# Peptides against a protein of PDB entry 4GMN, part 154

Target 1, 375 residues: chain A of PDB entry 4GMN
Amino acid sequence: RYANITLLALVTLASIGTDFQETLVKGNQGSRESPISAADEEWNGFDDADGDAMDVDQKSSSGEDQEEDYEEIDVKEDDEDDDDDSITSEMQADMERVVGADGTDDGDLEDLPTLRELIQTAVPQLIRLSNLPIDSDESLTIQSHALSALNNISWTISCLEFANGENANIHNAWYPTAKKIWRKTILPILEADSADLKLATQVTSLAWAVARVLHGETPTDGNPHRKFISLYHSSKQQAGGNSNSIEEPEDPFQGLGVKCIGVVGSLAHDPAPIEVNREVGVFLVTLLRQSNNVPPAEIVEALNQLFDIYGDEELACDKEVFWKDGFLKHLEEFLPKMRTLTKGIDKRTQPELRTRADEALLNLGRFVQYKKKHA

## One batch from the design tools (peptide; made by RFdiffusion4, then SolubleMPNN)

Design b2_p18_7_s1 (from b2_p18_7, 14 letters changed)
Fold by OpenDDE base, seed 1:
Order: structure tokens, then C-alpha cells, then sequence
Structure b2_p18_7_s1 (fold): chain B 375 residues (1-375), chain A 18 residues (1-18)
């Protein structure tokens, strides 16, 4: 009985998170001609905008781990089926407001009550539910649904613009919660070293969504980038075996390999340790060198991650990794291979993959030209 | 040599992944 109510609440939270994502995607399509698919930003180079990087003095309040005794939410059986539509409509209204707001309101989440309750009330409980002892198929189902809800919420928030101080109120509310998801949900599951590829795919998807906001500020404890690189390699070894059973997702960009690349790419951004950046950069460049045996979607993702990590010449990783390890030569040598790969994708059967590969090829040409000019 | 550095880094990465 309680498990069914918990499962229903988790399905509702996952649905709300999905509807919220769809609203963000629609809102972004209304304001920008290109949907913010994480890949669709045509890399135009960094214009030399003297943007005063406001030193946001992030007072690292060492919040003592108060074990907040999560009071048992007495989920009142208020049978009003109408409340689910109300919450989704309020969350839609909050997202329409976020997408339409000029990022000038340093205001509290007072104007975003649904998003506030989602971050402050729902997410902490989803973290708790994701950490339940797995002793039954029911507890495994609860964990899977909690991870799905966390994934949808985290992906939704990761689709907000946070550059140049936009949505700073949401970023500031999300940031400690995102670190809590990483430390309390993602790391424990990655450390359990489970052979469960479904669980690994769920946690990797969540890790990517969280890392798309935290970037190089993602906690580096236990070298999680190495765990995701190992997971990438392990997933390839299993797919090469007789396991007819991993249905390759219909969407090539939903594959575990793409998700692993997205996570490690995001983890390697400044201010990540140079050693972490180097290990990830070498991994990504190695995929390009081995491109004959790598799915095209993973090559597209690896290229986009390389552009995002090494696009800024002012970052320490540009000098200490990109130039020092000779990445430009590998990218230049990959250009003719990328042209062949992209032309090999059938526009009729895989239109999205072809579009994203055409964009990544264009960006690779621009990136190589940029780096040659700034050499 | 950047090529040697990348090769050494790849060998190091392979040892971390094994």
C-alpha cells in the first residue's frame, strides 16, 4: 500500500519533470530560432567581450551535515486527481516565467513557488528514496523511479541559461541541491560497482544533468570521471558480446556511451583539476583517433565536449593540456575523417544524427581555424 | 613532443581503466 503511493508520487514527479522539460524546450524555441539542444549552438568563437567576470564570492558555507531527520510525509490520501494537472500547470507557468524573464531579477524564488518546492521539498526526499537499502524488487523499483524523477528535474534545470548571471536565483537554489544529489545519490551508486546496466544508465543520465550545471565544480572525490570512463569501456565490451538484449535506444544520443562522454566532458570544465581535464581530454581525443569503431553520436558528443572544454584560451587547460598535449594536430587530422563519417549518415533514416553531425563538422572546422589563429 | 605526451597520457589512462 505505502509502496504503491510512493510509486505513484514518484511517477507524478517524473511526469511533472517531463512536462517542465517540454515547456522549457518550447519556450526556448520561441525566444531562440534554434532549440537549445546542447549541441545546436553554432560555435561562433568567443567574441573578445571584456565581460568582467564578477567574482561571485561563493562563501563556501561549510554547512555542517545536519542529518535533517526527514519527517515521514504523511501523504494524505486526498483523492483529488485534479491536483496533478494543477501542479503541472503551475510548473508550466513558472517555466514560462523563467524563459520570458530577463535574468535581471536577483529575487528570491518567491516568484517561482513550484520550482522552489520542487528543489527544497521534493528533491531531498527523492535523494532519500534513491538511497533505500535494496532488499526487494519493490525497493529496486522505488530507487529506479526516484532516479527517474531526479533525472527529469535535473535535466530541466540544466536547460536554463546560467551564463552571465542569468537565472542566478535558480542557480543559487539548485547548486547546493545538485551537489547533494552528486554526493548522496550518484557517488554511492557508482561505488557499489553493480553490473546492472539499467541502473548504470539511470545514474549516468542523472550525473550528466547534474554535471551540466556544476561543470568543473562537481565534487572530484573518488575520481568519478575515471568511473564513467571505465563504464564507457565496459559498456562497449558487453555490446560486442552475444547480448542481443541491450536494445540500442532508437535515439542514438540516448546511448550509455553518449551519456558517459557528456558526464566526463562536463566534469572536465574549468575549474576542474588539470589532471582530471587531461585524463578526460585524452579520452575524448582517443575516441576521435579510434573513430572507425565509435558510433557517430558518440563522436558528435565528444567533439562538442572538446569545443566547450577548450574553447576559451584564457583557461589554464588551454595551455597546460590542449597546447601541451598537441590536441590541435589530432583535431586537424580528424577533419577529413569527420567529413567522411558525416557524409556516410543517411539523411532519410537518421535526420537528427545527420544534422548534429553536419553542425559538429562545421564547428570542428571553425574551432581548428580559431586555434590556428591563436597559436 | 606533444605526440609523446599524448601517448604517455593514453598509457596512463589505460592503466587507470584496467
Amino acid sequence: as target 1 above (375 residues)
Amino acid sequence: DPQQQLQESQETLKKIQA
Scores: peptide ipSAE 0.024, ipTM 0.625, DockQ to the pose 0.016
Fold by OpenDDE base, seed 3:
Structure b2_p18_7_s1 (fold): chain B 375 residues (1-375), chain A 18 residues (1-18)
Amino acid sequence: as target 1 above (375 residues)
Amino acid sequence: DPQQQLQESQETLKKIQA
């Protein structure tokens, strides 16, 4: 009885977290393209106006216009007002305030009562439930649902803009809670060295969401970056042996490898210790060097993380790691490999992966050019 | 060993710089 109520509450909290994410994504799509694509923002470099337009002679192959008469299937948009009754009117009002908050109304969390209760009341209980002793299948189920709810809430909050002091009230409320999730949920599960790849995937997803907000301010106690690097390598060894393929997630970007890269990349941002940054940077550059055996989605993520970590020349990691460890040479040598890799992705079967690879290739070219100008 | 792979990678990167 209590377990079923707890599970229902956890499923409801996980649903609310998903619906929040979807609505924040939709609300942000009205102003900016997908917040998953915020990491896919075309790195425009600094506005150095020296437009040497390399004339790429696109030979227009005149393919014959077969006017395939696409019958307009009048898909009646059945406005199924799926009043997805999952979102409370209070939650919707909080979502509208968070999405519609022009950064001028630093509304106190008093104006976000549902989000406040999620952060202050629900999340601390989810942390407690994620730390239950695993002594039964029921306790394992409760932990998994608690991790799912924490994941969805943490991802949702990580989709908010916090740059330039935007959403500072939410950031300030979340920050201590995010550190608590890290120390109380993520680290203990990582230290348990469980062979459960499902649990590892859940905790790594949560760790990425948390690290996307905390960045280099993520607690470095116990060198968690090395644990995620170790998990990355261990996951590759297990996938090769047991033909119980955990069905490769239909989305290549939902893989444990991508999630590990996202976590360690986020952990390496300023103000991370230079040695942590170096170890992560070397790991990421090593993936590019070994790219023949690395999934394309992991290469895309590793590139994006490298751009984000080393995009600012004023940071200590630029001089002490990027230049000192000769990363530019490795990125430049990877350009022709990335072009080959990207062209090898079928646009018809993997359109998203191809788009993100095309963007990452473009950004890699720009990044290499930028770094060569600033050498 | 993942730590050994990371160390070998770091040593390989250092050797390419020398």
Scores: peptide ipSAE 0.021, ipTM 0.540, DockQ to the pose 0.013
Fold by OpenDDE base, seed 5:
Structure b2_p18_7_s1 (fold): chain B 375 residues (1-375), chain A 18 residues (1-18)
Amino acid sequence: as target 1 above (375 residues)
Amino acid sequence: DPQQQLQESQETLKKIQA
């Protein structure tokens, strides 16, 4: 009886977190970039105003387009008006304010009552539920649903802009809570060294969402970057042996490998310790060197993380890691392999993966040119 | 040598993976 009420409450909190995320994504689609595709931001290198457009002579090979007349199967969308009354008028008003709010510096969420209750009331209970002793299938189910709700809330908040002091009130309210999720939920589950790949995927997804806000300010206690690198390698070894198909997620960017790369990339940002940055940077560059055995989505994520970590030449990691460890040479040597990899992705069967690979290839070319000019 | 430092760092990563 209590477990069913707890499960219903957790499903409701996970739904609220999803609906909030979808609304933020829809709100941002009317302006610039989709927040999940913040990794698809064209690397705006320095405004080199004098960029001579290299005329790539596209030799028009006139392939005969056989117009296969696709019969338009008129799939009647049965408009099941599921009045999903899940979005309260208060929650909708909070979502509209978050998309437009000049954040006041006060960590007071007076104008965002639903978000305040999610951060201050719901998240502390979800952290408690994620730390229950696992003694039954019911306690495992409660932990999984608590992690899902924490994941959805954390992802939603990680999709907000915090640059230039935007949403500072939300950032200031979330920051101590995010550190609490890290220390009380993520670290204990990672330290338990569970063979449960589902639990590992859930905690890694949550860790990525939390690390996208905390970056290099994420607690380094116990070297969590090494745990995620170890998890990455362990996941690859298991996929090769037992044909227990963890159903490769239909979305190649939802794989455990991509999530591990996203976590460790985020952990390596300034002000992360230089040795943490170096270990992560070498891991990412090693994936590029071994690209023949790495899924394309993991290569795209590893490139985007490398651009974000090493894009700023004023950071200590540029001199002490990027230049010192000779990363430029590895990126230059990878450029022709990336062109081959990207061209090998079928635009018809994997349009998103192809688009993100084309963008990452473009950004790699620009990044290599930029770093050569600043050498 | 940047190649030697990258190799030492890769050996450190291999020890974390083992």
Scores: peptide ipSAE 0.024, ipTM 0.606, DockQ to the pose 0.016
Fold by OpenDDE base, seed 2:
Structure b2_p18_7_s1 (fold): chain B 375 residues (1-375), chain A 18 residues (1-18)
Amino acid sequence: as target 1 above (375 residues)
Amino acid sequence: DPQQQLQESQETLKKIQA
């Protein structure tokens, strides 16, 4: 009885998460038209704003240089052993910030009371249900449904624009909750190293949705990027053995390999540690070098992630990873292979894969030209 | 693609509801 009520509640929450996407998308469509699929964003490069420097002869009023003495806050590297208690305390503080009535202006989601209740009341219960001890088929079913609900909510929120301070109230409400999903749901499931490919696919989908908002601010504890890279390789080894049992998803972009690439790509964005960025960048470039043995959808995703990670030349990862590790040469050498790969996709049988491959090929050409101009 | 991931999630939900 209780299990059936819990399952019904989880299905209802997951349905509310999907219905809420349509509502949020329609609400934002009042200002900007179509939800540009993340595929339809042609990487246009930075517009060379040939801003005609209008010689505005603004007289240099000699404002006195108040030397604001930036007190060099000596960030003592207190090598405080990040004891398991520190993670629990920060998570408790994040919970107290999300649940605590006192100091965080409860006003931020006043106009969105349903979203507030979804984030503050429902998601914490879903996290709890996703992290239950698995002792029965019933507990496994509850976990799977909780992960599905979290996945829908997280993907819905990750489809909102947060650039330039858009939806900042939603971002600020979601951000601590997203970190909590990562630490209390995603990491424990990844650490359990389960041979369950269904569970691995669910947690990887959720991880991608969460990492699409947190990017390089996603917690780096336990090197999750390496766990997803390992999962990528493990998924390929299993698919190569028993051809019969893994129903390859009908959609090539729903594959566990694509999801792993999406997660690690998102984790590698600034301000991710340069070592994390490098390991991910090398992984992605290695997929391009091995493209003859890689599904086309994974190549498309790996390219898009490389464009997003290394599109900005002002970021530390451009100098310290992209240029230092010679990624431009690998991308340029991949151009003729990508043309062949894209032309090999049948537009009639795989129209979406072909469209996204044509776009990724176009963007690769532009990206290589851009990087050559800025070399 | 977020729309595809969401579509899969909706299909997963439909499979759970059926």
Scores: peptide ipSAE 0.025, ipTM 0.654, DockQ to the pose 0.187; fails the geometry check

Design b2_p18_7_s2 (from b2_p18_7, 15 letters changed)
Fold by OpenDDE base, seed 1:
Structure b2_p18_7_s2 (fold): chain B 375 residues (1-375), chain A 18 residues (1-18)
Amino acid sequence: as target 1 above (375 residues)
Amino acid sequence: MSKKQLEESKKTLEEILA
């Protein structure tokens, strides 16, 4: 079993690696195939007009055919093939230095060599590739593939249970790397303030996967929660104006709005700063208040995030935000609206959305009752 | 990732770790 799954992770990585290699090869070919179009400066031919017609004579001399022996210049094929291995070796050595510098004891994953190589070898390369200067469409394609690879890895790791010290070795190995993805890949892209919704969707998906493990320990430098809230609002303004169907993903839970909610919700978990928690909590509660204009999938995600953030009464955010800012009243007032919303979802056309909405409605009723009992 | 891809990735990872 292990071999097939290692093979599938490696095939996914190798497929990603192959798509990278093809993109790098095309990028290198495109840089070579920029012909310096020699501007055909039409060298305006010198109009030397002077016509003198001198007639000079025919003389027939029969000069001998000297067979010039064309010496076959043996063009030594210089084996230029050695340079490609050097980049991989330097990348590998820089990665070993980067892993060794963060004090990750390489010993913690001895029993999981493939996962170790994924975290220690593949991820730092993908971080590097995601940070390449964007100067061409090829550089954009490389960045997109790097983000897709990092997203797939990060989501896969985020599916592990880390509660109660489960998979602690994997958590300990991943945690510094996840922070590095956040600081080196996610933050720079968010700071570039690009109008590219595709890039924004990719980085937001990656950010959610990373934040599902780091939670409130996600670096708060530069207030990334506000950037994702801003991105949420900007995405809604663009969708309302241009009838260019950004093809709503067939899965309503893959929308940029849902991803933004998932990121900011994850960022607001304990031990997040109370002010970050408050700003996110107010954002999520405001979505419920505005639910008439909010997609049902975003409401489901916002509810789940609110349950996860405020489910523990022992956390500082329960007293300082949930109770202090009166969130219970807003959740209770939303309960009849959620019943109407959930009933409005067709089970035949949207069975998953309906199931998740039915679950979120049930949990909302339980959560409101729980909070009323612990008031 | 789609929910399906996430569950496939989860199952794949659980099978690596088992």
Scores: peptide ipSAE 0.019, ipTM 0.649, DockQ to the pose 0.061; fails the geometry check
Fold by OpenDDE base, seed 3:
Structure b2_p18_7_s2 (fold): chain B 375 residues (1-375), chain A 18 residues (1-18)
Amino acid sequence: as target 1 above (375 residues)
Amino acid sequence: MSKKQLEESKKTLEEILA
């Protein structure tokens, strides 16, 4: 009886976190035409106005005009007004305030009552549920649902802009809670060294969402970056042996490998200890060097993380790691491999993976050029 | 979900963790 009510409450909190994520994504998409996933900020480089337009000779291959008579399938857009009654008017109002908050409203969490209750009351309970002793299949189910709810809430919050002091009220409320999730939920599960890849995937997803907000301020106690690097390697070894196919997620970016890269990348940002940054940077660059055996989605994520970590030349990691350890050479040597990799992705069968690979290739070219100018 | 469901879920979580 209590378990069913707990399960319902956890499913409910997980649904809220998803509905929040979807509406924040939709709200942010309403202001930006292209759904850049909140993880794929195109590294626009510095606008160095030196327009050396390399003339890429577009050889016009004259493909013949097959007038395929596209029968206008009058797809009646049945405007199924799916009144997605899933979002409460109060949650919607909180979301509209978060999305519509021009960074001028020093709105206290008092103006975000649903989000406040999620952060201050629901999340602390989810942390406790995720830490219950596992003594039954019921306890495992409760933990899994608690992790799912924490994941969805944490991802949703990680999609908010916190740059330039935007959403500072939410950031300030979330920050201590995020550290608590890390210390109380993530670290204990990682230390238990469970062979459960499902649990490892859940905790790694949660860790990425938390680390996307905390960055280099994520607690470094026990060297969690090494645990995620070890988990990355262990996951690759298990996938080769037992055809208990964890069905490769239909989405290549939902893989445990991508999630491990996202976590360790996020952990390596300033103000991370320089040795943490170095170990992560070397790991990421090593993936590029070994790219023939690495899924394309993991390469895309590893590149994006490298751009984010080493994009700022004023950071200590630029001089002490990027230049000192010769990362530019590895990135430059990877350019032709990335072009081949990207061209090998079928646009028809994997359109998203191809788009993100094309973007990462473009950004890699820009990043290499930028770093060469600043050498 | 409704605020009521969130409050009920919260209350349920509090009661289970108490």
Scores: peptide ipSAE 0.014, ipTM 0.564, DockQ to the pose 0.057; fails the geometry check
Fold by OpenDDE base, seed 5:
Structure b2_p18_7_s2 (fold): chain B 375 residues (1-375), chain A 18 residues (1-18)
Amino acid sequence: as target 1 above (375 residues)
Amino acid sequence: MSKKQLEESKKTLEEILA
């Protein structure tokens, strides 16, 4: 009886988190940035005003246009008017206010009552549910649903812009709660060292969402970056042996490997300890060196994380890690491999992976040129 | 989902965790 009520409440909170995410996605689709691709901001290297246009000689190979007559399969859209009454007028009004909110520095969410209630009331209860003793399949189901709800809420908040003091009220309200999720939910689950890859994927997704806001201010207690690197390696060893292939997610960017890279990349940002940054940077550069055995989506994510971590030359990690450990040479040596990898992705079967690989290749070229000018 | 459903869900979570 209590479990069914708990499950209904958790499904309801997970749905609120999803509806909130979808509404932010729809609001941001008016701006060109897909919310998952907000991590794929084109690395706008410093405006060196001297745009010497390298004339890339487009050798026009005239391939013959075979007009394959695609028969227009008249898929009758059965307009099932599912009255998706899921988005309340209050949630929609909160989303419209978040997308337009001039950041008042007051951590007061008076103007965002739904978001306030998610952060201040729902999240503390979800943290408690995620910490229940696992003594039954019912307790495991409750934990999974609590993690899903925390994931959806945390991802939604991580898609907000916090640069330049934007959304400062939301950031200030979320920051202590995000640290609480990390210490009370993520770390205990990672320390339990469960062989459950589903639970590991859920906690890693949540850890990425939390780390996308906390960055290098994420608590370093117990060296969590090493646990995620270990999880990355363990997941690769298991995929090679047992025929319980966790169905590779249909989306290559939803894989456990990509999520592990995203977490450790986010943890390595300033003001992370230089040794944490070094261990993560060496891990990411090692993936590029071993690229023949690494999925393309993990290479794309590892490149984006390297650009974000080492894009600023004023940071201590640039001098103490990037230059000192000779990362530029590894990036230069990887450029021709990245071109081959990107060209090997079929645009018809994997259009998103191809687009993100083309962008990461472009950014790698720019990043290598930038770092060579500042050597 | 309505504010009412959120409040009912919170109350339900509080009653389960009490």
Scores: peptide ipSAE 0.014, ipTM 0.561, DockQ to the pose 0.055; fails the geometry check
Fold by OpenDDE base, seed 2:
Structure b2_p18_7_s2 (fold): chain B 375 residues (1-375), chain A 18 residues (1-18)
Amino acid sequence: as target 1 above (375 residues)
Amino acid sequence: MSKKQLEESKKTLEEILA
């Protein structure tokens, strides 16, 4: 009796998340006419605004050299044992902040009471349901539906514009909850190392949706990028052995490989650790080098992630990874292969894949030219 | 979205996790 009620509630929450996605996408479309698919952010390049540098004659006021004595703060090597308790205390404090929002911080979503209730009340219950002990087919079904609901909610929120302080109230309300989904739902499922490709696909889809908002601020504990890279490789090995049973998703962009690329790409954005960025960047560039054995949709996603990660020359990853590891050469060498790949996609049978490949090819040409100008 | 459906779903989830 309870299980059927649980399943109905979870299906209803997943449906609400989908209806909300359609509503938010339609709401944002009131300002931008075309349904940009969640991945069709055309890299517009940097507009070379030839802003006439007004010669502001800043008079050299000779401010006196105050030698601020940089006291060498003797960074004591405090022992490695405190990191586990800090994560648990931060997780507990994040849980207490998300649960124990005393009535002072309630103001930020006053105009969005349904979204507030979805984030503050429904999502915590979905996290609990996703962490139930798996002892039955019923428990697996509950977990799958909880993950589906979390996925739909997270994807919906990840389709909002947060640039330039837009939707800051929603971002601020979602951010701690997104971290909680990551720590309490995604990481435990990844650590369980389940051979269930369905579960792996669900958790990877959820991880991508969460990482599309958190980016490089996604918790790096346990090196989740390596787990998704491992999952990518494992998924390719399994597909090669059992040619009959994995129905390739009808949508090439819904494949586990694409989702793994999307997650690790998102995790590698600034301010991610340079080591994480490097490992992801090397993985993505390696896919381009091996493109003859990689599905076109994964190549498109890998290119888009590379543009987003390394588009800004002011970021530390540009100097320390992109230039240092010679990524430009690999991108330039890939350009003729991408032209061949894109031309090989039939516009009639795979119109979306062809469009996104044509865009990624255009952006690759622009990106290579941009990086050559700024070398 | 029906606010009513969300509240019914929340209540149902609370009743299951209690």
Scores: peptide ipSAE 0.014, ipTM 0.561, DockQ to the pose 0.059

